# Ledger of designs, part 26: peptides against a protein of PDB entry 4XPM

Target 1, 160 residues: chain A of PDB entry 4XPM
Amino acid sequence: VMLHSKNVKGFLENTLKPYDLHSVDFKTSSLQSSMIITATNGGILSYATSNNDVPKNSINEINSVNNLKMMSLLIKDKWSEDENDTEEQHSNSCYPVEIDSFKTKIYTYEMEDLHTCVAQIPNSDLLLLFIAEGSFPYGLLVIKIERAMRELTDLFGYKL
Target 2, 67 residues: chain B of PDB entry 4XPM
Amino acid sequence: DIKGTIAFDTHGNVIESTGVGSQRIEDIGDLSKVTLDAEGFAQVQGDSLLVHLYKRNDITLAVYTSA

## One batch from the design tools (peptide; made by RFdiffusion4, then SolubleMPNN)

Design b1_p10_7_s2 (from b1_p10_7, 4 letters changed)
Fold by OpenDDE base, seed 3:
Structure b1_p10_7_s2 (fold): chain B 160 residues (1-160), chain C 67 residues (1-67), chain A 10 residues (1-10)
Amino acid sequence: as target 1 above (160 residues)
Amino acid sequence: as target 2 above (67 residues)
Amino acid sequence: LIDKIFEELF
């Protein structure tokens, strides 16, 4: 099944949903944002946000999108630095993972009061990026993004 | 009679926390050092609470009980 | 219960 732009957008929107454990009384907030960005310059190819109460094409929406652009660029830069830093790759902020024999890394970054995690889609020029509130546990955020990447096999090997 | 839980990964990062566990995130440092038996189980008693530890597939679950 | 918790986490 080929991923189309609408399918990718819908996929990202679905990742925003809270994580709800039923065996114990635990439920997270929704993700603030979910994005696919370029690893080269941090450009946003697709995104979803939980803040849908802002009128479309309003100044507030434009500012929100601009903030996402800034965040994506900053995180891409940090990711690029860490990919060239052996010490950072062995820190508690880096999770090496393997999906269908493809190796990648999940990085967690504190951005102001937000919890973020980013991972290169295996063998691609793309990054998957989650932005959550500070109350969202990092361990769960890592699990969430790993499982999400397993559903993006059509993007494995994607080159710009 | 479970009073709370903490689940954490091999990096010591929280996966979930409930009840009294939400107020004892700092326990992860010590709990991560506990030696588990062949079934991935251990018990640790600190203050008035007993901690039951379960580890499976790189996830550790701490269950807090009164006894 | 413990098994159910892990099943949800995995």
Scores: peptide ipSAE 0.683, ipTM 0.949, DockQ to the pose 0.922
Fold by OpenDDE base, seed 1:
Structure b1_p10_7_s2 (fold): chain B 160 residues (1-160), chain C 67 residues (1-67), chain A 10 residues (1-10)
Amino acid sequence: as target 1 above (160 residues)
Amino acid sequence: as target 2 above (67 residues)
Amino acid sequence: LIDKIFEELF
């Protein structure tokens, strides 16, 4: 059984929440955006954004969505290149991980002043993409996306 | 009396930082090379601060104190 | 405290 669109959207919205450590005085900002995109074309299947102060259907909202589309495409392209580059897969920006016996990789990419990370949902044609402010540390971003991926088992093996 | 902290992964990427640790991210390079004991602990004397290192699994935590 | 920090990270 695959997740319904509303379930995926709600999941992505939940990932936007800041990471708050209680043992020390450390709390991140909310993620700027969280997306599921196609690995083939970078098309957005679902997304959530913390920038909800823009009126619906406004020019600013449209521009924001267009910006997300552009970023998703660029990141998909970079990811695709790296997946075909052994050297890049061994760089410090690549984290090989295993989830429930399924192997995947998490890549961190700096996009202008933003911190991003992307990971292929295991054995699927889908990528999970987090976009955060530059203040969001990469090490924590990786942990965050790995944990999120573990909650998307229903999408493992999904093919377009 | 903790003055700050830095947590980082095996790639040298920051996980969290607080206090003076936020201003000493560059220390990760050297701290990552420190030999830890069997319990994953070490101490490193800095300029005016003492760094207490704890490593568990793939995460290293540096705690800065005055000493 | 140290244990608590790691518990939050794991």
Scores: peptide ipSAE 0.683, ipTM 0.949, DockQ to the pose 0.906
Fold by OpenDDE base, seed 2:
Structure b1_p10_7_s2 (fold): chain B 160 residues (1-160), chain C 67 residues (1-67), chain A 10 residues (1-10)
Amino acid sequence: as target 1 above (160 residues)
Amino acid sequence: as target 2 above (67 residues)
Amino acid sequence: LIDKIFEELF
């Protein structure tokens, strides 16, 4: 199925769901946010957030959206720097992965008390970005975003 | 009798933790250095707990039991 | 149990 705007939004909303291990007593919180942003400018193309308790068109909603824009820009900038830094690419914060013969990297970034991870959709001008609470383990966050990216093959090679 | 678990990746980052494992995240540093057998298994005695290590692919699972 | 845990993680 081809990914359209509505499909992407629904996909991102689905990624917000907690990771629940049934074999052991372990369950995460929901992701705070899930976004697809441009690698060039950090512009948000699509996003989902678990904090839906804010009234629409309220000052609080605007502030929350602005906060997402700020975080996305900061993470994009950090990602861009790391993509040009060999040392950072070999740190514990970088996970090289291969999906269907396409290579990409997953980066983890601490943003204040939040745990984030970002990955370039293979051969594209797009980044997938997860933002979670500090209680969300980085190792699991990486697994989560990798699995999610495997469902975005329609965006592989997407150029702006 | 399992007292807790820790799963972690090759970067030493936590995947999951339960029970006493949640209070012993700092053990990952030492556990990551343990040499496993051909089946990806090892046992490490620590204080009052026994740690059973299982590694499959890039994931290491530590299971804490008494003894 | 061990197998089940890994099955969920892989």
Scores: peptide ipSAE 0.681, ipTM 0.949, DockQ to the pose 0.895
Fold by OpenDDE base, seed 5:
Structure b1_p10_7_s2 (fold): chain B 160 residues (1-160), chain C 67 residues (1-67), chain A 10 residues (1-10)
Amino acid sequence: as target 1 above (160 residues)
Amino acid sequence: as target 2 above (67 residues)
Amino acid sequence: LIDKIFEELF
């Protein structure tokens, strides 16, 4: 079944939920943002954000959307550079992963005071991007995005 | 008797931390170098705490207890 | 407890 834009939005919204361990007293904050962007231009195809208390069409909303656009572009650019850099692919910020028979990479990037991670949806022209507060551990962020990608099999192989 | 925990991956990145572990993230550097036994276990003496290390599926869990 | 922690992480 093909994922529709509405379903993708809902999926991204669900990824915002904090990670809550029950065996120990550990709970993260919600993700700040979750996005699917194009690998070519960093264009946002779908996104979700946790700060939903901002009035629509307000200056704060506009600034937040613009900020997301800026971050997505910057992250896409760095991702693109790293995908063409063997040294960066062997750094601690790169996690090669395999989902079923498809290979991809998860990259972690510090964006100012935010923790981000991005991964190419396998064999696609799309990137999944998580943006979290600095308190969100990178190792957990990687696990989170890997698990999320496993739920996006409908987008595997998607070409623009 | 558990004072805290740190879980980290093979890249040394934190997965979770609790209790005193949250204040000892810098320990990961040394803990990652510890050789574990066949069961993926080791104990490391700290300053005032004992660290119990467990590694499974590329995740290392450090459990801090009283020494 | 250790097993439970890992179960939540995997």
Scores: peptide ipSAE 0.681, ipTM 0.949, DockQ to the pose 0.911

Design b1_p10_7_s3 (from b1_p10_7, 6 letters changed)
Fold by OpenDDE base, seed 2:
Structure b1_p10_7_s3 (fold): chain B 160 residues (1-160), chain C 67 residues (1-67), chain A 10 residues (1-10)
Amino acid sequence: as target 1 above (160 residues)
Amino acid sequence: as target 2 above (67 residues)
Amino acid sequence: LFDKIFEELL
């Protein structure tokens, strides 16, 4: 497998970059967070955050990580529910996509004032999760996560 | 990358088109029927291209990208 | 919300 933990971390850090249109006149903000979590229990396998102004091993850092854990778990739960709900799978917040003949779904969730989207890495026990500010359009967020997943083919079919 | 765009109104009238969108005006009929999310976005896979729909007010913008 | 997007894409 080409992607190891360190490579994944670097990959996620790169996903934090703003979404760029063909023009330099408009770009989104950076993602707040980018994570790979388990679809089974919402455990964080790897993550990146744009909030690097927190001292290491500080209470604030711990709280930040705990917040990510909470967010990931909440979103995982919502995702799990939606995956077992036919109506939710056909809602306007669910975007079926196909990557290299592998099918998956992208879900968008509003978490407080944040815009989030999550997608199962095809045939895997893993979810890719983006958390962005409310100013980040869902449409662009969906595009971003889809394109990101195309770079994670090594994780396709990954089972825990 | 963007392969083309089509902008159309609620009546299916072409407001603007670029790239491959200029050759796919016929898609407006189907695109206009796509349900959008609360923010006004949808994504539709068609043949070899992926279509990203953005609606603001009475204008719908379809952005074609590679699938 | 898509005003800027429209401005750049149109």
Scores: peptide ipSAE 0.302, ipTM 0.754, DockQ to the pose 0.059
Fold by OpenDDE base, seed 4:
Structure b1_p10_7_s3 (fold): chain B 160 residues (1-160), chain C 67 residues (1-67), chain A 10 residues (1-10)
Amino acid sequence: as target 1 above (160 residues)
Amino acid sequence: as target 2 above (67 residues)
Amino acid sequence: LFDKIFEELL
């Protein structure tokens, strides 16, 4: 299934769904957040979050959005540092991936009690970012983001 | 009879765990060092449990049994 | 069983 950039919001919302392994009777929680951000500044271009009991236009909603912005910036910074560090690229938190002959890397980061993973959309100025609870296994998180990124081929090579 | 399982990737990160495997995540460090046969299989005795290791396409599944 | 598990994970 090929998705267009104009429908990215709906795509990200769909990525929030749990990873269900029927063969082993194992199911994860939903993602907390799914985002596309800029690799340059960590600015959020599109995002989706799991529904909670936070009223719209409330202070709590504003705080949650601001927190998301802060996390995006922090993860972008960590990613940028790792991309310029040979040792970090060979760590157990870096997964080289190839999609349709395009190479990229998936990084996993523990952010407080959350599990996150981020990957540069191949040859682009964009990063795909998943944020999950600590109960979400990193191995499944990596698989999830890799498979999701395969649906974003029209963003490959996108420059700001 | 299966008492639990752990699935993990080549980086040692957990993919899933069930049963007693959920309480033995620390075993991954040692399990990842086990030499597998040509079919990606090995058996390791761990305390009171026998661990059956199966690896395919960079994913290792550890199955814990009593025998 | 194991084949089924790997097929789902991969």
Scores: peptide ipSAE 0.287, ipTM 0.722, DockQ to the pose 0.866
Fold by OpenDDE base, seed 5:
Structure b1_p10_7_s3 (fold): chain B 160 residues (1-160), chain C 67 residues (1-67), chain A 10 residues (1-10)
Amino acid sequence: as target 1 above (160 residues)
Amino acid sequence: as target 2 above (67 residues)
Amino acid sequence: LFDKIFEELL
């Protein structure tokens, strides 16, 4: 069953939720943004943004659609470069993963003061992209996005 | 007796931090170089704290204690 | 604590 735009939007909105460790006193902030973009051009197919953050008129604020477009393009470019660089695929910012026999990679990128992670939806022309505050640990972002991708099996193999 | 914790992955990225661990993220570089025993455990003496290292499933937990 | 943390993280 193919995911519809509304369902994808709702899914992305749910990914915005913070991660709360109950075993210890640790809880993350909400993601600032969650997006599905094209691997080819970095075009945004769907996105969600957090409403909990106080709006800031700073360059570090990822809130406007224009900012999201810019971020998606920049991250797509970095991702594309890394996918064509074997050394980058073995760096500390790359996490090879396998989901239901499908292989993909999760990349983490520092974007200004924000923590981001991106992964190609297996065998697809789509990327899943999370943008969080700098307080959101990369390791936890990786876990979060991996778990999220496991819920996007309908998009596996999706070609534009 | 636990003063704080840091959990980090094999890439050195923080997964979580609590207590004094939140102020010692820079320790990950050194802690990641520590050789663990067969059970994935080690102890490292810090400046004023003892660090207990536990590793399981490619995640390392550093527990800071006073003794 | 260690086991509990991994239970949540993994």
Scores: peptide ipSAE 0.024, ipTM 0.675, DockQ to the pose 0.881
Fold by OpenDDE base, seed 1:
Structure b1_p10_7_s3 (fold): chain B 160 residues (1-160), chain C 67 residues (1-67), chain A 10 residues (1-10)
Amino acid sequence: as target 1 above (160 residues)
Amino acid sequence: as target 2 above (67 residues)
Amino acid sequence: LFDKIFEELL
């Protein structure tokens, strides 16, 4: 059973929340964007953004969405290349993880001044993509996306 | 008297940083090479600060103190 | 304190 669009959107919106370390004086910024995209084409199936101050259907909103489309495509391309490169899979930018006996990989990518991470939803044609400011530590991004992936079990094995 | 902290993973990526630790991210390279005891602890004398290392579950926390 | 930090990160 696949999640409804509104449920996925709500999930992605929740992932935007900062990572707050209560034990120390440290809290991240909100994610800039959170997306589910296709692994094949980098097409956006669902997304959430923290900057909602832009009027709906405005030129600025359209530009923002277009920017997300571009970033998703670029990340998908990088991911695809890395998935076909054994050396890249063993780099410090790749984290192999196992969720409920399903194996996947988390990749971190620097995109201009932004910190991004992407992971294939296990056995699926889908990627989960987080985009954050440069102040967001990669280590926390990895932890964040892993935990988020564990909440998307309904999408495991999803094929287009 | 903690002056700052750095937490990093086995890849050397920063998990969090506070205080002077935020300005000493480059220390991770050296800190990751320090031999820890059986409990995952070590102390390393720096330039003017003492670094307390704590590792658990593949996460290393470096705590900077004046003494 | 350190235990709390690790618990939060894990």
Scores: peptide ipSAE 0.024, ipTM 0.667, DockQ to the pose 0.875

Design b1_p10_7_s4 (from b1_p10_7, 6 letters changed)
Fold by OpenDDE base, seed 3:
Structure b1_p10_7_s4 (fold): chain B 160 residues (1-160), chain C 67 residues (1-67), chain A 10 residues (1-10)
Amino acid sequence: as target 1 above (160 residues)
Amino acid sequence: as target 2 above (67 residues)
Amino acid sequence: MFDEIFEELL
């Protein structure tokens, strides 16, 4: 099944949903944002946000989108630096993972009071980026983004 | 009689926490150093609570009980 | 119960 723009948007929207455990009394907040960005310049190709109460095309929405653009650029820059830093790749903020024989890395970054994680979609020029509140545990955030990437096989090897 | 839980990964990052576990995140440092048996189990007693440790794959689960 | 927790997390 080929991923289309609408399918990608819907996929990202679905990732916003809280993680709810049933065996114990534990439930997270929704992700604030979920994005696919370019690894080259941090440009946003697709995004979803849980803040849907802002009127469309309002100044507040524009400012929110601009904030996401800034965040994506900053995280892309940090990711690029870490990909060229052996020490950072061996820190507790880096999770090497393998999906269908493709290797990639998940990085966790504290951005102000937000918890973020980013990972290169295997063999592609794309990054998957999750932004959550500070109450969202990093360990669970990593699990969440890894599982999400496993559903994006159509984007593996995507080059700009 | 479970009083709380903490689940954490091999990096020491929290996956989930409930009950008294939510107030004992600092225990992860010590719990991560505990030697588990061949089945991935251990018990550690600190204060008034007993900690039951279970590890599967890359996830460690700590369950706090009164006894 | 412990198995159920792991099944949700793994």
Scores: peptide ipSAE 0.544, ipTM 0.945, DockQ to the pose 0.898
Fold by OpenDDE base, seed 1:
Structure b1_p10_7_s4 (fold): chain B 160 residues (1-160), chain C 67 residues (1-67), chain A 10 residues (1-10)
Amino acid sequence: as target 1 above (160 residues)
Amino acid sequence: as target 2 above (67 residues)
Amino acid sequence: MFDEIFEELL
Protein backbone atom coordinates (compact mmCIF):
# COMPACT_ATOMS: atom_id res chain seq x y z
CA VAL B 1 0.00 0.00 0.00
CA MET B 2 1.37 3.34 -1.06
CA LEU B 3 1.31 6.41 1.10
CA HIS B 4 -1.21 8.99 0.07
CA SER B 5 -0.02 12.45 -0.87
CA LYS B 6 -1.40 13.96 2.30
CA ASN B 7 0.40 11.40 4.41
CA VAL B 8 3.70 12.09 2.70
CA LYS B 9 3.25 15.82 3.04
CA GLY B 10 2.49 15.48 6.71
CA PHE B 11 5.52 13.28 7.18
CA LEU B 12 7.78 15.81 5.51
CA GLU B 13 6.34 18.60 7.60
CA ASN B 14 7.13 16.64 10.71
CA THR B 15 10.76 16.23 9.65
CA LEU B 16 11.13 20.00 9.71
CA LYS B 17 11.07 20.02 13.50
CA PRO B 18 14.33 20.93 15.18
CA TYR B 19 16.46 18.33 16.86
CA ASP B 20 16.38 19.03 20.58
CA LEU B 21 18.70 17.18 22.90
CA HIS B 22 17.62 16.99 26.51
CA SER B 23 20.85 15.77 28.06
CA VAL B 24 22.80 18.80 26.90
CA ASP B 25 21.94 22.35 26.00
CA PHE B 26 21.75 21.75 22.28
CA LYS B 27 18.91 22.46 19.89
CA THR B 28 19.03 22.94 16.15
CA SER B 29 17.00 25.20 13.96
CA SER B 30 14.14 23.79 11.95
CA LEU B 31 14.99 22.36 8.58
CA GLN B 32 14.53 24.86 5.83
CA SER B 33 12.99 22.28 3.55
CA SER B 34 12.23 18.59 3.28
CA MET B 35 11.49 17.01 -0.07
CA ILE B 36 10.85 13.82 -1.95
CA ILE B 37 12.11 14.12 -5.50
CA THR B 38 12.61 11.81 -8.44
CA ALA B 39 16.06 10.35 -8.89
CA THR B 40 15.69 10.55 -12.65
CA ASN B 41 14.75 14.17 -13.20
CA GLY B 42 14.89 15.82 -9.81
CA GLY B 43 11.20 16.57 -10.00
CA ILE B 44 9.52 17.40 -6.73
CA LEU B 45 6.82 14.94 -5.76
CA SER B 46 6.24 16.41 -2.31
CA TYR B 47 7.82 19.05 -0.15
CA ALA B 48 7.57 20.97 3.10
CA THR B 49 9.20 24.23 4.08
CA SER B 50 9.58 26.14 7.32
CA ASN B 51 9.30 29.47 5.54
CA ASN B 52 5.56 29.85 5.86
CA ASP B 53 5.52 33.56 6.53
CA VAL B 54 5.09 34.32 2.86
CA PRO B 55 1.56 34.99 1.65
CA LYS B 56 0.02 32.26 -0.44
CA ASN B 57 0.37 32.65 -4.18
CA SER B 58 2.57 35.69 -3.71
CA ILE B 59 5.52 36.39 -5.91
CA ASN B 60 7.80 35.58 -3.02
CA GLU B 61 6.18 32.20 -2.56
CA ILE B 62 6.57 31.42 -6.23
CA ASN B 63 10.20 32.41 -6.08
CA SER B 64 10.72 30.19 -3.07
CA VAL B 65 9.20 27.23 -4.84
CA ASN B 66 11.29 27.93 -7.89
CA ASN B 67 14.36 28.03 -5.72
CA LEU B 68 13.49 24.64 -4.30
CA LYS B 69 13.06 23.28 -7.80
CA MET B 70 16.46 24.58 -8.75
CA MET B 71 18.14 23.16 -5.67
CA SER B 72 16.48 19.79 -6.11
CA LEU B 73 17.67 19.59 -9.69
CA LEU B 74 21.21 20.56 -8.79
CA ILE B 75 21.39 18.08 -5.95
CA LYS B 76 19.92 15.34 -8.10
CA ASP B 77 22.56 15.99 -10.72
CA LYS B 78 25.35 15.87 -8.16
CA TRP B 79 23.89 12.72 -6.66
CA SER B 80 23.68 11.09 -10.07
CA GLU B 81 27.29 11.89 -10.77
CA ASP B 82 28.42 10.54 -7.42
CA GLU B 83 26.45 7.34 -7.88
CA ASN B 84 28.55 6.74 -10.97
CA ASP B 85 31.83 7.65 -9.28
CA THR B 86 33.47 5.07 -7.04
CA GLU B 87 35.84 7.62 -5.57
CA GLU B 88 33.04 9.94 -4.50
CA GLN B 89 31.23 7.06 -2.89
CA HIS B 90 34.23 6.56 -0.63
CA SER B 91 34.54 10.19 0.41
CA ASN B 92 33.62 11.49 3.84
CA SER B 93 30.49 13.00 2.34
CA CYS B 94 29.03 9.57 1.61
CA TYR B 95 27.48 7.36 4.27
CA PRO B 96 26.57 3.85 3.21
CA VAL B 97 23.69 2.60 5.29
CA GLU B 98 21.47 -0.43 5.50
CA ILE B 99 17.81 -0.24 6.40
CA ASP B 100 15.82 -3.44 6.77
CA SER B 101 18.34 -5.31 4.63
CA PHE B 102 18.18 -2.64 1.93
CA LYS B 103 21.36 -0.78 1.12
CA THR B 104 21.44 2.91 0.28
CA LYS B 105 23.72 5.90 0.62
CA ILE B 106 23.40 9.26 2.31
CA TYR B 107 25.29 12.13 0.73
CA THR B 108 26.00 15.49 2.32
CA TYR B 109 26.32 18.50 0.06
CA GLU B 110 27.13 22.06 0.89
CA MET B 111 24.98 24.37 -1.17
CA GLU B 112 26.19 27.91 -0.73
CA ASP B 113 25.58 28.62 2.95
CA LEU B 114 23.17 25.72 3.38
CA HIS B 115 23.76 22.22 4.62
CA THR B 116 21.98 19.53 2.64
CA CYS B 117 21.78 15.78 2.65
CA VAL B 118 20.15 13.42 0.20
CA ALA B 119 19.47 9.71 0.16
CA GLN B 120 17.88 7.32 -2.27
CA ILE B 121 14.88 5.63 -0.79
CA PRO B 122 15.96 1.99 -0.96
CA ASN B 123 15.41 0.28 -4.31
CA SER B 124 13.29 3.19 -5.52
CA ASP B 125 13.33 5.98 -8.05
CA LEU B 126 12.92 8.48 -5.23
CA LEU B 127 15.28 10.63 -3.19
CA LEU B 128 14.70 12.14 0.23
CA LEU B 129 16.28 15.57 0.54
CA PHE B 130 16.85 17.72 3.62
CA ILE B 131 17.93 21.34 3.40
CA ALA B 132 19.10 23.05 6.57
CA GLU B 133 20.89 26.18 7.65
CA GLY B 134 24.65 26.17 7.88
CA SER B 135 24.42 25.90 11.65
CA PHE B 136 22.92 22.43 11.38
CA PRO B 137 25.79 19.97 11.87
CA TYR B 138 26.27 17.40 9.14
CA GLY B 139 26.68 14.48 11.49
CA LEU B 140 23.32 15.13 13.04
CA LEU B 141 21.73 15.79 9.67
CA VAL B 142 22.81 12.33 8.55
CA ILE B 143 21.31 10.74 11.64
CA LYS B 144 18.11 12.66 11.07
CA ILE B 145 17.65 11.59 7.47
CA GLU B 146 18.51 7.98 8.24
CA ARG B 147 15.84 7.85 10.90
CA ALA B 148 13.37 9.50 8.56
CA MET B 149 14.14 6.96 5.85
CA ARG B 150 13.26 4.16 8.23
CA GLU B 151 9.74 5.56 8.39
CA LEU B 152 9.27 5.44 4.62
CA THR B 153 9.22 1.68 4.14
CA ASP B 154 6.05 1.96 2.08
CA LEU B 155 8.07 3.78 -0.56
CA PHE B 156 10.82 1.19 -0.71
CA GLY B 157 10.98 -0.25 -4.19
CA TYR B 158 8.78 2.46 -5.68
CA LYS B 159 9.37 2.83 -9.40
CA LEU B 160 8.16 5.61 -11.65
CA ASP C 1 32.42 20.95 36.06
CA ILE C 2 31.61 20.60 32.38
CA LYS C 3 32.73 23.43 30.15
CA GLY C 4 31.43 21.99 26.91
CA THR C 5 30.92 18.98 24.69
CA ILE C 6 31.49 17.75 21.16
CA ALA C 7 29.90 14.69 19.62
CA PHE C 8 31.14 13.50 16.25
CA ASP C 9 30.82 10.52 13.94
CA THR C 10 33.35 8.27 12.26
CA HIS C 11 33.61 10.70 9.35
CA GLY C 12 34.69 13.45 11.70
CA ASN C 13 31.46 15.34 11.19
CA VAL C 14 29.93 17.12 14.15
CA ILE C 15 26.77 15.73 15.65
CA GLU C 16 26.46 18.29 18.43
CA SER C 17 28.57 20.84 20.25
CA THR C 18 28.06 22.94 23.37
CA GLY C 19 30.03 25.43 25.40
CA VAL C 20 33.74 25.51 24.75
CA GLY C 21 33.29 22.51 22.48
CA SER C 22 31.63 24.73 19.92
CA GLN C 23 34.87 26.67 19.72
CA ARG C 24 37.07 23.61 19.46
CA ILE C 25 35.68 21.76 16.47
CA GLU C 26 39.22 21.53 15.14
CA ASP C 27 40.04 19.19 18.01
CA ILE C 28 38.10 16.42 16.30
CA GLY C 29 41.06 15.59 14.11
CA ASP C 30 43.27 14.78 17.07
CA LEU C 31 40.55 13.32 19.24
CA SER C 32 39.60 10.83 16.56
CA LYS C 33 43.10 9.36 16.75
CA VAL C 34 43.08 8.76 20.50
CA THR C 35 43.24 5.14 21.57
CA LEU C 36 40.31 4.17 23.73
CA ASP C 37 40.20 1.45 26.34
CA ALA C 38 38.06 -1.66 26.12
CA GLU C 39 35.05 0.22 27.42
CA GLY C 40 35.48 3.03 24.92
CA PHE C 41 36.87 5.60 27.32
CA ALA C 42 39.92 7.85 27.35
CA GLN C 43 41.17 11.08 28.83
CA VAL C 44 43.30 13.66 27.10
CA GLN C 45 44.89 16.65 28.73
CA GLY C 46 44.46 19.78 26.67
CA ASP C 47 45.75 23.28 27.11
CA SER C 48 43.81 24.16 30.23
CA LEU C 49 41.01 21.66 29.90
CA LEU C 50 40.70 17.95 30.39
CA VAL C 51 38.89 16.06 27.65
CA HIS C 52 36.91 12.99 28.57
CA LEU C 53 36.26 10.76 25.56
CA TYR C 54 33.44 8.28 25.30
CA LYS C 55 32.73 6.15 22.26
CA ARG C 56 29.70 3.99 21.70
CA ASN C 57 28.93 2.47 18.34
CA ASP C 58 30.01 5.03 15.75
CA ILE C 59 29.59 8.10 17.94
CA THR C 60 32.37 9.73 19.95
CA LEU C 61 31.55 12.17 22.72
CA ALA C 62 34.13 14.58 24.07
CA VAL C 63 33.43 16.28 27.38
CA TYR C 64 35.57 19.24 28.36
CA THR C 65 36.18 19.93 32.03
CA SER C 66 38.37 22.37 33.92
CA ALA C 67 39.99 19.67 36.03
CA MET A 1 28.34 9.12 33.12
CA PHE A 2 26.90 10.53 29.92
CA ASP A 3 24.81 7.59 28.82
CA GLU A 4 21.85 9.88 28.37
CA ILE A 5 23.50 11.64 25.45
CA PHE A 6 24.11 8.36 23.67
CA GLU A 7 20.60 7.22 24.38
CA GLU A 8 19.30 10.27 22.58
CA LEU A 9 21.58 9.78 19.60
CA LEU A 10 21.50 5.98 19.25
Scores: peptide ipSAE 0.543, ipTM 0.945, DockQ to the pose 0.865
Fold by OpenDDE base, seed 5:
Structure b1_p10_7_s4 (fold): chain B 160 residues (1-160), chain C 67 residues (1-67), chain A 10 residues (1-10)
Amino acid sequence: as target 1 above (160 residues)
Amino acid sequence: as target 2 above (67 residues)
Amino acid sequence: MFDEIFEELL
């Protein structure tokens, strides 16, 4: 089944949900944002945010959207640089993973006080990007985005 | 008897932490260097707590106990 | 021991 814009948006919204362990007393905050962006230009194709209390068309909303655009561009640039840097690919911030025989990498980036992770959707021109509060552990963030990518098989190989 | 936990990956990044484990993130550096047995288990004496280490796949779990 | 924790994380 082909993923449509509406389905992608709903998917991203679901990724915002906090991680809640049952075996131990551990629960994260919701992700601040979840996005699919272009690997070439960092353009946002779809996004979801947990900050739904901001009135529509308000200055705060505009600023938040602009901030997302800025962050996506910055992260894309960093990702692009790292993809061309063997040293960065061997750092603790890079997780090579394989999903259904497709190889990709998950990168973690500190963006001001936020924890972010980004991964190229396998064989595609798209990046999946999670933005979380600083309290969200990177190791768990990586697990979360890997699991999310496994649900995006319809986007594997997507070229712009 | 469990005072806390901390789980971390092969990169030393935290996956989860609870109790005293949340206050001992700095232990990951040393804990990651501990050699585990064939079953992926080890015990390490801490300052006042005993650390039980379990590794499965690429996740290491440290359980802090008073004993 | 603690299989439940790993079950949630793995």
Scores: peptide ipSAE 0.541, ipTM 0.945, DockQ to the pose 0.858
Fold by OpenDDE base, seed 4:
Structure b1_p10_7_s4 (fold): chain B 160 residues (1-160), chain C 67 residues (1-67), chain A 10 residues (1-10)
Amino acid sequence: as target 1 above (160 residues)
Amino acid sequence: as target 2 above (67 residues)
Amino acid sequence: MFDEIFEELL
């Protein structure tokens, strides 16, 4: 199945769903945002947000989108720095992973009171980015983004 | 009787926590150093709670019980 | 019980 822009949007919206463990009494909040951005300049190619109670074309919507743009750029910059820093790649905030013989890294970043994680889609110019509340555990966030990335094989190797 | 749980990864980051485990996140540092048997199991006596450790793949589960 | 937890996480 080809990932069209509409399909990508729907995919990202689905990632917003909370993680509900039934074996134990544990359930997270929904993700605040889920995005695919460019690794080159942090441009947002597609995004989904759980904050949908804002009227379209309102000042609040514009501000929220602008905030996402800012966060995307900041996270991209931090990611770029870490990709060129061997010490950071060996920190507890970096998770080397392998998906279908493709290697990538998942980074966790604290952004103010938010928990974020970002990963380069294997061999691509794209990053997958999750933004969650501070109550969302990093370990679970990493698991979530890894599993999500496994569903984006159509984007593996994608170059801008 | 389970009083709580903590699951954490090889980086020491929390995956989930429930009950008393939610108040004992700081235990991960010590729990991560515990030597597990061949089946990935260990028991550690805490203060008033017994901690049952289970490790499978890259996930460690700590279950807190009384006694 | 414990196996169920791992099944959800792994």
Scores: peptide ipSAE 0.545, ipTM 0.945, DockQ to the pose 0.885

